# Ledger of designs, part 31: peptides against a protein of PDB entry 4CIC

Target 1, 148 residues: chain A of PDB entry 4CIC
Amino acid sequence: KVSTKGHYGVQAMFDLAQHFGEGPVSLKSIAERQGLSEPYLEQLIAVLRKAGLVKSVRGAQGGYILAREPRDIKVGDIIRVLEGPIAPVESVSQDDPEHSLKFDFSVTKSVWEKVKKSIEEVLDSITLADMLKDAEEAQMAQGYMYYI
Target 2, 147 residues: chain B of PDB entry 4CIC
Amino acid sequence: KVSTKGHYGVQAMFDLAQHFGEGPVSLKSIAERQGLSEPYLEQLIAVLRKAGLVKSVRGAQGGYILAREPRDIKVGDIIRVLEGPIAPVESVSQDDPEHSLKFDFSVTKSVWEKVKKSIEEVLDSITLADMLKDAEEAQMAQGYMYY

## One batch from the design tools (peptide; made by RFdiffusion4, then SolubleMPNN)

Design b1_p11_1_s3 (from b1_p11_1, 9 letters changed)
Fold by OpenDDE base, seed 1:
Structure b1_p11_1_s3 (fold): chain B 148 residues (1-148), chain C 147 residues (1-147), chain A 11 residues (1-11)
Amino acid sequence: as target 1 above (148 residues)
Amino acid sequence: as target 2 above (147 residues)
Amino acid sequence: EGDILTLPGDE
């Protein structure tokens, strides 16, 4: 499962992608459009900014912009920044030394590695530009259904 | 991430697959080989049994067996039984009605659906028989490196 | 409903 953080992070980045080239967008406006709390969005944006996916613009018309073109930002990039490496298995807390999963069952690990790889491939195959295109196509399809 | 439950469930089922055709295996022996607590394994096995992936054999030499051949049990079947449907996004607890993810952003949902589908495809492409084969190949490869 | 895939960040 993508964490709530990853989910909202992708939503926020997608909102910024929709406004790419229009200038800086306020956090308030993103929060309102995406149904996010402004404080939560501030935390997300801070991480994304530090990772170089978002830029802050200063001034009266200040806000945030994508640091790169939508085509140059993968969903996988956003997820890795917000959540770290995709781990297919929950790390059993190392804190119980006695029940150390001593049997690093190489075979079961390989299953989870295949899952990880598959997730990474999917997320790395989707850019914000792809998402924009999908949104446009969906909107056009809805428009056509209302006019027929 | 596969839950600890899913992870251990696959390990336990794989252990049963390794002993398929040899008769019933005790929970104790599975627990010892897989490094699982016996009580935890009992819970997993109960769920797997109810789902028809495992059978209990009664008697002095009683224990558990796979209910189907290893080739007829997908990793995806085990995971679905233990964890339910693969959900790509954590359900934000419905408990905060105000922060209902009102914007069912169809586009973001579609991304997660693609992830879900990909995971399902992978897990449904791997059987316990495939895992057995991989284990044998790995063991042979280790043997050849020592030689 | 068991959460199969938690991404690492939701600890």
Scores: peptide ipSAE 0.037, ipTM 0.800, DockQ to the pose 0.567; fails the geometry check
Fold by OpenDDE base, seed 4:
Structure b1_p11_1_s3 (fold): chain B 148 residues (1-148), chain C 147 residues (1-147), chain A 11 residues (1-11)
Amino acid sequence: as target 1 above (148 residues)
Amino acid sequence: as target 2 above (147 residues)
Amino acid sequence: EGDILTLPGDE
């Protein structure tokens, strides 16, 4: 389950991909299009910028752009930046000492490692360019359904 | 990310699989072997029993058994029982109305659906019998390293 | 270490 942070982060990055080559996009405009609060988006963009996925452009028409081409940004890259490494199991918080027996049951670990690997493979197989293409295809399909 | 509930549920079910055919296992013995609190395990077992994955056996040597053979229980079945359907994205809690704009962005949904499908395929490809086999192979490999 | 895949029910 991708966190809300990961979900909104991918949405924000996809919005920037849709406007790639058109110049800087304001946080306000991204927030409005993606249904995000501007303060929340500012936090996400700050993390993404620090990771080098987004650049800030200064000036009267300032804002944000993708730091790389959409084809060079994987969904997996965005998720790793926002959420860290894909953990298949929630790390049992250190705080419950009685349940803190990380029974490192090797066999259960292997199951979760397989899940992790599968998720990573999927997320690393999808770029922002792939998402743009899928969006274009979906728009064309909707256009055809209205004309029939 | 499998929740703590899902993780411990799979551990408990695997413990029952290791003892399958040996008769009923006490919750206490499962809890001790798996490093779980007995009250927490009781809650997990109650859910698993209601879903028909576990059976309770009554009597002086009572306890719990798998309701099916280990080969007939997928890890995916256990996870779905304990956590519900594999959701690729955390449902934004209904409580923040301003963030409640489920921007049903079709393209982002498709990404998460692909992730969901991939997770489901993996979890549905692994049975408790597969886990038993993996455990046996791991024990044999350790035994060979000590000789 | 970020909580990447939360399953529904970890409230």
Scores: peptide ipSAE 0.036, ipTM 0.802, DockQ to the pose 0.176; fails the geometry check
Fold by OpenDDE base, seed 3:
Structure b1_p11_1_s3 (fold): chain B 148 residues (1-148), chain C 147 residues (1-147), chain A 11 residues (1-11)
Amino acid sequence: as target 1 above (148 residues)
Amino acid sequence: as target 2 above (147 residues)
Amino acid sequence: EGDILTLPGDE
């Protein structure tokens, strides 16, 4: 599963993408629209800012903006920043050295590497711009259903 | 991440595939070869047996066998049995009803559905027979490096 | 409910 952190991180970044070019967005407004706690969002935004995906703007109309255009931010970039490298298998905790026969069984490892590669390819194929386009198409489709 | 349960479950099933047609394999021997604790392996095998992927054989030469041919068992089948449906996103725990604005944001959900589909396609494309073939090819390649 | 894709942060 994509962690709650990754999921909500993508939601927050998508909210910023929807407001790209409109100026800074407050954390409060993002939290309200995305159904996130403001303290939780502050933690996510701090990580995303440190990674250079988000910028903080100071002042009375201060808040956050995307640091890059939506087309230049992949979902995979957001996930890597928040969760680190996509690991297909949980690393067995090193804590019990005796029973950690890390049989890196080469064949089973290759299965998980294929899964990893597949996930990375999907997440790297989707930009925030692609998500914006999909949202616009969905809104147009809903609008047509209300007029029929 | 595939859980430790899924990872070791695939290892145990692969061990049984390597011995397919040779008769029952003891849990002890699987545990030793795969570096698993015997109690942990017992739990995995119990689930796999209940799902009909493994059979128990009774007697002095008793143990476990694959219930199907290696070509008829996908890695995806093993994972679904051990972990359930491949869920791309952790379900936010229902415990705090007030703050669980499950904004099922349709667009973000679609991203995770694409990830899920991709994982399922990969895991359903790999059988235990494919894994056996890959292991044989790897052993032959190592043999050629020593000659 | 086995979460196949536990990402690194879900310890």
Scores: peptide ipSAE 0.037, ipTM 0.801, DockQ to the pose 0.509; fails the geometry check
Fold by OpenDDE base, seed 2:
Structure b1_p11_1_s3 (fold): chain B 148 residues (1-148), chain C 147 residues (1-147), chain A 11 residues (1-11)
Amino acid sequence: as target 1 above (148 residues)
Amino acid sequence: as target 2 above (147 residues)
Amino acid sequence: EGDILTLPGDE
């Protein structure tokens, strides 16, 4: 499962993608549209900014913008920044040294590596530009259902 | 990430697959080989038994066996039994009703559904028989490095 | 180190 942090991070980045080229967006406006608390969003944006995915704009109409074009930001990039490396198995916490029989069952490890690779391939195949296109197509489809 | 429960469940089922056709295996012997506590393994086996993946054999040489052939048990079957449905996003706990703005952003949901489908396809493509074959190949490769 | 995939039950 993608954590709440990863999920909301993708939502916030998608909101910024929808406003790309329109200038800086306030955290308050993103929080309201995405149903997030402003303090929580501030923490997410701080991480995303440090990673170079978002830029802060200063001034009376200050806020945030994407640091790159939507086509140059993969969902996988957002998740890696917020969650770290995609790990298929939780490392059995090093803290129970006694039962850490690292049965590095090479065979079970290979299963989880296959899962990891598959997730990475999916997340790296989807850009914010792809998500924008999907949103436009969905809106058009809804519009057609109201006209029938 | 696969939970500890899912991970150890696959290990325990793989141990039973390695002994398939040799008769019942004791929980103690599985626990020792897999580095698991016996009480923890007992809980896992109880769930797997209820799901019909494992059978209990009674008697002096009693224990557990796979309920099906290794080729008829997918890794995905084991994970679904132990973890439930593969959910790509944690359901924001229903318990905070106020901030449950179900912004069902259909677009973000579609991303997670693609991830879910990909995980399911991988886990459903691997059987315990495939894992046995991979283990045999790995042992042979190690044996050839010693010659 | 953020767990990208938390399976149900890892609360």
Scores: peptide ipSAE 0.037, ipTM 0.802, DockQ to the pose 0.183; fails the geometry check

Design b1_p11_1_s4 (from b1_p11_1, 9 letters changed)
Fold by OpenDDE base, seed 2:
Structure b1_p11_1_s4 (fold): chain B 148 residues (1-148), chain C 147 residues (1-147), chain A 11 residues (1-11)
Amino acid sequence: as target 1 above (148 residues)
Amino acid sequence: as target 2 above (147 residues)
Amino acid sequence: EGDILYLPDDE
């Protein structure tokens, strides 16, 4: 499962992709458009910046931009930065030591590894540019529906 | 992510598959082999039984058996029973009402739907019979490495 | 009800 952090991180990165080439976008404007709290978005952007996916621009018209073109940022890259390696199974919380016998039954592990690989392949096949294209196609389809 | 419940549920079902045709298996024996607490396993088995994946056998040699052949039980079936529909995104816990504005941005939703579909396809492609075969192949490979 | 009752005489 993608966490809330991963979900909102992809939304924030997509917002920056929609404004790519238009200059720096303020956190406030992203937060307003995406329905996020500004403090929460600040935390997400800090992580994304540290990973080199976003750049900060200082000044009166300061804000954030994508550090790369939308075609060069995969959804998988965003998720790995925010959540770490895609884990197919929630790591059995180390908190119950008695259940910590990871009977790493090799066969069940193999099932989860197949799931992991499949998720990675999907997320690595989708770029922010692909998402932009899908959004444009959806808007065009809605526009045609209003004119009929 | 598959929950701990889903993970242990698949392990318990696989243990029952390994003993399929040998008669009823006690919860105690499954718990011992799989490293599970017996009370936790009782909860899992209760759900699996209610869903018709497992049958209880009463008597002195009572216990549990698979309700179907291993080839007729997909990993996806087990996960759906224990966790419900495969959700690609953790449902934003309803607890923070302010973040409950699911800006259901159609494009981001589409990404998660693709992930969901991919997970479902993988889990529905693997049966308990496939897992049994993989275990046999692994044991044979280990046996050949010792000779 | 998917309970199978084994009667002792079925051995």
Scores: peptide ipSAE 0.017, ipTM 0.772, DockQ to the pose 0.015
Fold by OpenDDE base, seed 4:
Structure b1_p11_1_s4 (fold): chain B 148 residues (1-148), chain C 147 residues (1-147), chain A 11 residues (1-11)
Amino acid sequence: as target 1 above (148 residues)
Amino acid sequence: as target 2 above (147 residues)
Amino acid sequence: EGDILYLPDDE
């Protein structure tokens, strides 16, 4: 499962991709378009900036831009930055020490590793450029439905 | 991500698969082998029973059995019973109504649907019988390392 | 359908 953080992070990065080459985008404008709180977006952007996926631009027309071209940013890169390694199983909170016999039984572990690999392959196969293309195709399809 | 509930549910079902055809297994014995608390296992088994994946056996040798053969139970079936539909994104808790503009923007949704489909395909490709086979192969490989 | 009853005498 992708966390809310990962989900909104991909939305924010996609918004920046849609405006790539148009100059810096304000956090306010991203928040409004993506239905995010500005404070929450500030936290996400701070992490993404630290990871080198976004750049801040200072000045009167300041804001944020993608640090790389949309084709050079995978969804998997965004998720790894925001959530860390793709874990197929939620971390069993260490808080119940007595029953925490993590019988990481080798067989069940292998199932989750297969799931992990599959998720990674999917997320690494999708770039922000692919998402832009899909958005354009969806808009064209909607446009054709209104003319029929 | 699979929850702890899904993880332990698959472990419990796998334990029942290892004993399939040997008669009913007590919850206590499953709990001990799988490192689970018995009360937690009772809750899992209750859900699995209600879904028809396990049967209870009453009597002196009472306990639980798989309701179907290991080959007829997919890991995906277990996960769907315990966690519901495989959601690639954690349900944004409805509790913050103001910012819940679910801009389910069609494109981001499509990414998550691709992830969902991939997870479903993997989990539906693995049966308890496949897991049994993998366990046997792993045991044989360990046995050969000692010679 | 979910409950199998084993009678005690089948030891």
Scores: peptide ipSAE 0.017, ipTM 0.773, DockQ to the pose 0.016
Fold by OpenDDE base, seed 1:
Structure b1_p11_1_s4 (fold): chain B 148 residues (1-148), chain C 147 residues (1-147), chain A 11 residues (1-11)
Amino acid sequence: as target 1 above (148 residues)
Amino acid sequence: as target 2 above (147 residues)
Amino acid sequence: EGDILYLPDDE
């Protein structure tokens, strides 16, 4: 399960990818386009910046840019930055220490590890450039549907 | 993210798979072996039974059995029964309707759909029989390390 | 601290 944080982080990064090479994009403009609250986006961008996925540009035309080309940013990179390691199973909250005998049955753990690996492989196989391409293809397909 | 419910459900079903063909297993015994609370296990088993993955056997030697052979129960079947459809993204809680403009950007949705599909494929590729085999192999490997 | 993917409840 990608958290809302991961989801919105990917959206924000995708927005920056769409504007890559056009100069810095304001947080306000990203928030407006992506339907995000500006304060929430500020938090996301702060994390992404700290991780070196986003750069801040200062000045009158200041804002944010991708720190790397869209092809060099995987969805998995964004998720790992925002959520940490992709974990397939919810951490059983430590609250009840007595019944928290996590019988981490090695076999069930192996199932979840396989799921984790699969998720990681998928997310690491998708770049922001791939997402841009998919968006272009979708737009072209819609354009063709309007002309028929 | 497999919920605790899904996780424990798979554990309980795996326990039943380990005892498949031995007759009915008591909830108490499953709870003890799997480190689960009996009341929690009762809830899980009720759902699994309703879904036709588990059968209850009544009587003095009553308990539960798998409704199907371990090879015919996928991990994905268990998860779908307990959690519903495998969804890769947390449902944004409906609480703030105004900012819940789920700009479900078609492109981001497609990413999550790919993740979903991948999870489903993995979970549907693993049966309780596969888990039994993995357990046997692990036990054999441990046995060989002790020699 | 295993980052666990939450699946949405299809209500």
Scores: peptide ipSAE 0.051, ipTM 0.782, DockQ to the pose 0.151; fails the geometry check
Fold by OpenDDE base, seed 3:
Structure b1_p11_1_s4 (fold): chain B 148 residues (1-148), chain C 147 residues (1-147), chain A 11 residues (1-11)
Amino acid sequence: as target 1 above (148 residues)
Amino acid sequence: as target 2 above (147 residues)
Amino acid sequence: EGDILYLPDDE
């Protein structure tokens, strides 16, 4: 599962992609547009910045920018930064150590590995540039519906 | 994420598939072979039984059997029964209703829908019979390494 | 209330 963290991270990165080339975007403005709490967004941006996906700009018109072009950032890159490796099964390791998945039978593991691979392939096939294009196409389609 | 519930459910169903045609398997024996707690397995089996994937057999040699042939049970069927629809993103709806994902931008939603579809396709492409075959092939490969 | 797939960590 993409956590809320991954989901919001992709939203925040997409917002930055929409403003790419327009200069730094304030966290407040991202939070308002994406319906995120500013404190939560600060945590996400800190991780994304540390991973080199986002840059901070200081000054009166300071904020954040994408560190790379939208075409050079995959959704998979964002998810890996925020959540780590894409895991198809929740690691039982955290909550009940006594019920540790002791017997990862090779066959059941292979099922989850196939799922993992499939998720990775999908997320690595989508860039922020692809998302921008999809958004533009959606806006054009909506614009045509309002003129009819 | 396939929850622990989904994972263990697939393991339990796979154990029943391995014994398909041999008669009913006790929950105790499944629990022992799959490294599951018997009480937890009872809960899983109850759900699987209610969904018609498993049948209970009563008597001295009672237990559980697959309700269908292994080839007629997809991994996706097991997961849907145990976890419901495969969701690629945790629904933010449960913990903080105030921070509801109010703005499911169509574009971000489409990413998750693609992930969902991909997961469903994978899980629906794998039957318990496929898993049995994979296990047999793995055992044969191990047997050849010991000779 | 859809559950998301997480893989167990390779120990």
Scores: peptide ipSAE 0.061, ipTM 0.786, DockQ to the pose 0.291; fails the geometry check

Design b1_p11_2_s1 (from b1_p11_2, 5 letters changed)
Fold by OpenDDE base, seed 1:
Structure b1_p11_2_s1 (fold): chain B 148 residues (1-148), chain C 147 residues (1-147), chain A 11 residues (1-11)
Amino acid sequence: as target 1 above (148 residues)
Amino acid sequence: as target 2 above (147 residues)
Amino acid sequence: FGESALELAVD
């Protein structure tokens, strides 16, 4: 499962993508549009900024912008920044030495690695630009349904 | 992430697959081979049995067997039984009405649906028979490296 | 009670 952090991070980044080229967007405006709390969004943005996916613009009209074009930001990049490596299996905390899953069942591990790879491939195949396009197409389709 | 339950469930089912056709296997023996606690395995097996993936055999030589051939059990079937539907996103508990994610951002949802589909496709493409084959190939490869 | 199975915990 993508964590709530990853989910909201993608939403916030998508909001920034929708405003790309329009100048800096305030956290308040993103929070309002995406239904996020400002404090939570601040935490997300801080991480994303540190990772170089977002830039802060200072001044009275300050805020945040994407650090790269939407086409140059994959969903996978956002998820990796916010959540780290995609792990299909919960790492059983190594802390219980006695129940060391001694049997590194290579075969079961390979199943989860295949799952991981598949997820990574999907997330790395989707850019913010792709999401923008999908949104535009969806909006057009809705518009056509109302006019027919 | 596949839950610990799903992970161990697949391991237990794989153990049963390795012994398919040899008769019933005791929970104790599965637990020992797979490094699982017997009580935990009992819970898993109960669910798997109820779902018709495992059968119990009664008697002195009783235990458990796969209810179907290894080729007829997908990893996806095991996961769905143990964990329910594959959801790529944690359902934010509907309980906080105020933070109702009102913006059902269809676009973000579509991303997660694509992820879900991808996971399902992978898990549904792998049977216990495929896992058995992979294990055999791995064992042979190890044997050849020693030789 | 849709406890969705695959919690992909993104680490």
Scores: peptide ipSAE 0.041, ipTM 0.779, DockQ to the pose 0.592; fails the geometry check
Fold by OpenDDE base, seed 4:
Parts: C-alpha cells; sequence; structure tokens
Structure b1_p11_2_s1 (fold): chain B 148 residues (1-148), chain C 147 residues (1-147), chain A 11 residues (1-11)
C-alpha cells in the first residue's frame, strides 16, 4: 500500500512534469490542481527538493521545477524518497515485546521479497515521461469519444 | 505493505500446511511455533474459518486443519480474506473533507493499478504447496552445508 | 530501521 504521502508525492511530481519547460510552478497552483493542501504539499516538496528531484527557483515568478527531465525520474525514485525502501510487510514495531518474536520464518520472508521485487520492477519501469504520454493518450481518446 | 494481520495469517496458514494430513492442530501449538499470541491467532483463525480456508475439528484431539489442500490455497487468497482486496494506495479515509478531493487523476490511478496487478500476480502465483517445497529445499540446503 | 514506506494498506 503506497501511503498517502507517496500517492500525493507522485501527483505533485506529475504536475511538475506537465509543466516542465514552462518555468517555475507555484506550490499554490500545484495544490489547487492536485486537490492538496498547500501546507502538506510544502512538506512533500521539501523532502523531494532535499533528495534532488525538485529545484526551487527564487524571484517574483519563483516556484518549483523538476530537477531532472521527466524521463530521468522513475515513480520508484519518488516513492523511495518519500517512503523509503519498498517494504512489502509492515515492520512490526520493535515496541511490542510479546509479538517481538520476529519468527523470521525464512519461507514467509521469501514470499514478501518476491512481492517487493515485483513492486520495485513496476515502479522502476514507469517514468514521469511515461505518465505524460499516458495522459496525452487518454486525452486523445476522450476527444475521440466526444466526436463520435 | 502487507499488514501484520496478513503476515501472521500467512504464517499461521503455512503452519497448518506443514501439518496437513497429520490431523487437527491446536491453536496453542501454532502460536508457539509461529511466535504469535494465542488470542491474536484465535481472531485470525476465526476469519480464515469463516472464509472457508480453515476447518475446526471438534473432540479431545480437536483443533484446526486446512479446508483445502495446500496446492489449492494461494497466498493471494489468504491476503484477500484477511485484508480485503489488494489496494496499492491507502484509501484516503472519506472523513477528511479537505483532502477528500479524490483528485481521481486517471494517470496516477493507472500507475497504482499496474502495481496492484503486479502484486496480485505474484501472490496468486504462490500456493501453500509452493511454500512447503521452498521450505524443504531450504532445509536440504542447510543440511548440505553442515556436511 | 527506517519506516518501510510502501504500506500496502489492506483496507
Amino acid sequence: as target 1 above (148 residues)
Amino acid sequence: as target 2 above (147 residues)
Amino acid sequence: FGESALELAVD
């Protein structure tokens, strides 16, 4: 399950990708288009900036841009920055001593490792450029349905 | 992320698979082997039983058995029973109206659908019988390293 | 031990 943080982070990065080459985008405009609170988006953008996926542009027309081309940013990169490594199983918090018997059953671990690998492969196969292309194709398909 | 419930549910089902054909297994014995609390395991088993993956056997040597052969139970079946449909994204709870603008951005949904499909394919490709085989192979490999 | 991010939340 991608957290809300990961989900909104991908949305925000996709918004920046849609405006790539058009100059800096304000957090307010991203928040409005993506249905996000501006304070929440500010936190996400701060993390993404620190990771070098986003750049801040200063000035009267300042804002944020992608630090790389959309083709050079994988969805997996965004998720890893926001959420850390893809873990298929919720790490049982160390704090419940009675359930702390991490019966590291090797076989169950192997199942979750396979799940992890599969998720990583999917997320690493999708770039922001792929998402842009999919959006364009979807818009064209909608346009054709209204003209028929 | 498979919840703790899903994780422990798969462990409990795997324990029952290891004892398949040997008769009923007590919840206590499963709990001890899998490092689970017995009350927690009882809740998991109740759900699994209701879903028809586990059967209760009554009597002095009563307990639980798999309702099907290990080859007929996918890990995906266990996860769906315990956790519901595999959702790649946490459904933003309806309750926060300000974040309730489910900007159903079609493109982001498509990403998560691809992730969902991939997870489902993996989990549906693994049976309890596959897990048993993997366990046997791992034990053999350990045995060969000590000689 | 970093909070593993992809909580595949099962509803």
Scores: peptide ipSAE 0.041, ipTM 0.785, DockQ to the pose 0.141; fails the geometry check
Fold by OpenDDE base, seed 3:
Structure b1_p11_2_s1 (fold): chain B 148 residues (1-148), chain C 147 residues (1-147), chain A 11 residues (1-11)
Amino acid sequence: as target 1 above (148 residues)
Amino acid sequence: as target 2 above (147 residues)
Amino acid sequence: FGESALELAVD
């Protein structure tokens, strides 16, 4: 499962993408639009900023912007920053040496590696620009349903 | 992450596949070979048996066997039985209505649906027979390195 | 409440 952190991180980044070129967006406004707690969003934004995906703008009209164009930010980049490397299997904590499943059977490991690769390929194939395009298409489709 | 339950469930099923046609395998022997606790394995096997993927054989040479041929059991079938439907995103517990992320933005949901579909396709493309073949090929490759 | 199965825990 993508953690709640990854899920909400992608939502927050998508919100910033929707406002890209319009200037800085306040955390409060993002939190309200995305249904996130402001303190939780502050933690996410801090990590994303440190990773260079988001920039802070100071001043009365201050807030946050994407540090790159939406086309240059993959969903996979956001997930890797927030959650680390995509792991399909929980690494059994190395801390209990006795219960360390010593037998990482090469064959079962290969199954999970294939899953990992497939997830990475999907997430790296989707940019924030792709998401913006999909949102526009969905809005146009809804608009046509109201006019029929 | 595939849960520890899914991971070990696939290992246990693979062990049974390696012994398919050789008769019943004891839980103790599976636990020893796969590095699992016997009580934990009992829980996994109980679920797999109830789902009809494993059969119990009674008697002095009793134990467990695959209920189907290895070619007729997908990794995806094992995971669905042990973990339920493959969900790429943790469902935020509906219990806190105020923090219920009401805005399942259709676009973000579509990303996770694509991930789910990709995982399902991979896991449904791999049978226990495919895993057996891969193991045999790996053993042959190791044998050739020693000669 | 269908506990959705594959927890992709990203390490």
Scores: peptide ipSAE 0.038, ipTM 0.778, DockQ to the pose 0.498; fails the geometry check
Fold by OpenDDE base, seed 2:
Structure b1_p11_2_s1 (fold): chain B 148 residues (1-148), chain C 147 residues (1-147), chain A 11 residues (1-11)
Amino acid sequence: as target 1 above (148 residues)
Amino acid sequence: as target 2 above (147 residues)
Amino acid sequence: FGESALELAVD
């Protein structure tokens, strides 16, 4: 499962993508549109900014913008920044030495490596630009349903 | 991430696959080989048995066997039994009604659905028989390195 | 602090 952090991070980045080229967006406005607490969003944005995915703009109309074009930001990039490396199995915490029979059965490990690779391929195949396109198509489809 | 439960469940099922056709295997022997606690393994086996993936054999040489051939058990079947449906995003617990602004943004949901589908395809493409074959190939490769 | 990202919680 993508953590709440990863999920909301993608939502926040998608909100910024929808406003790309319109200038800086306030955290308050993002929080309201995405149903997030402003303090929580502030923490997410701080991490994303440090990773160079978001820029802060100062001034009376200050806020945040994407640091790159939507086509140059993969969903996988956002997840890796917020969550770290994609791991399909929780590493049994090294801290319980007694049950650390690392029967790293090479065979079971290979299964989880295949899962990891598959997830990475999917997340790296989707950009914020792809998500914008999908949103536009969905809105058009809804508009057509109201006209029929 | 596959939970500890899913991970150890696959290990236990793989151990039973390695002994398929040799008769019933004791929980103690599985626990020792796989580095699991016997009580924990007992809980896992109970769930797997209820799902019809494992059978209990009674008697002095009693124990457990696979209920099906290794080729007829997918890794995905084991995971679904132990973990439930593969969900890429934790459902925000329905119980906090106030923050349930289900802005189920259809677009973000579609991303997670694609991830789910990909995971399911991988896990459903691997059987216990495939894992047995991979283990044999790995042992042969190690044997050739010693020669 | 390598806390691994995608907790695939298989619910």
Scores: peptide ipSAE 0.040, ipTM 0.787, DockQ to the pose 0.136; fails the geometry check

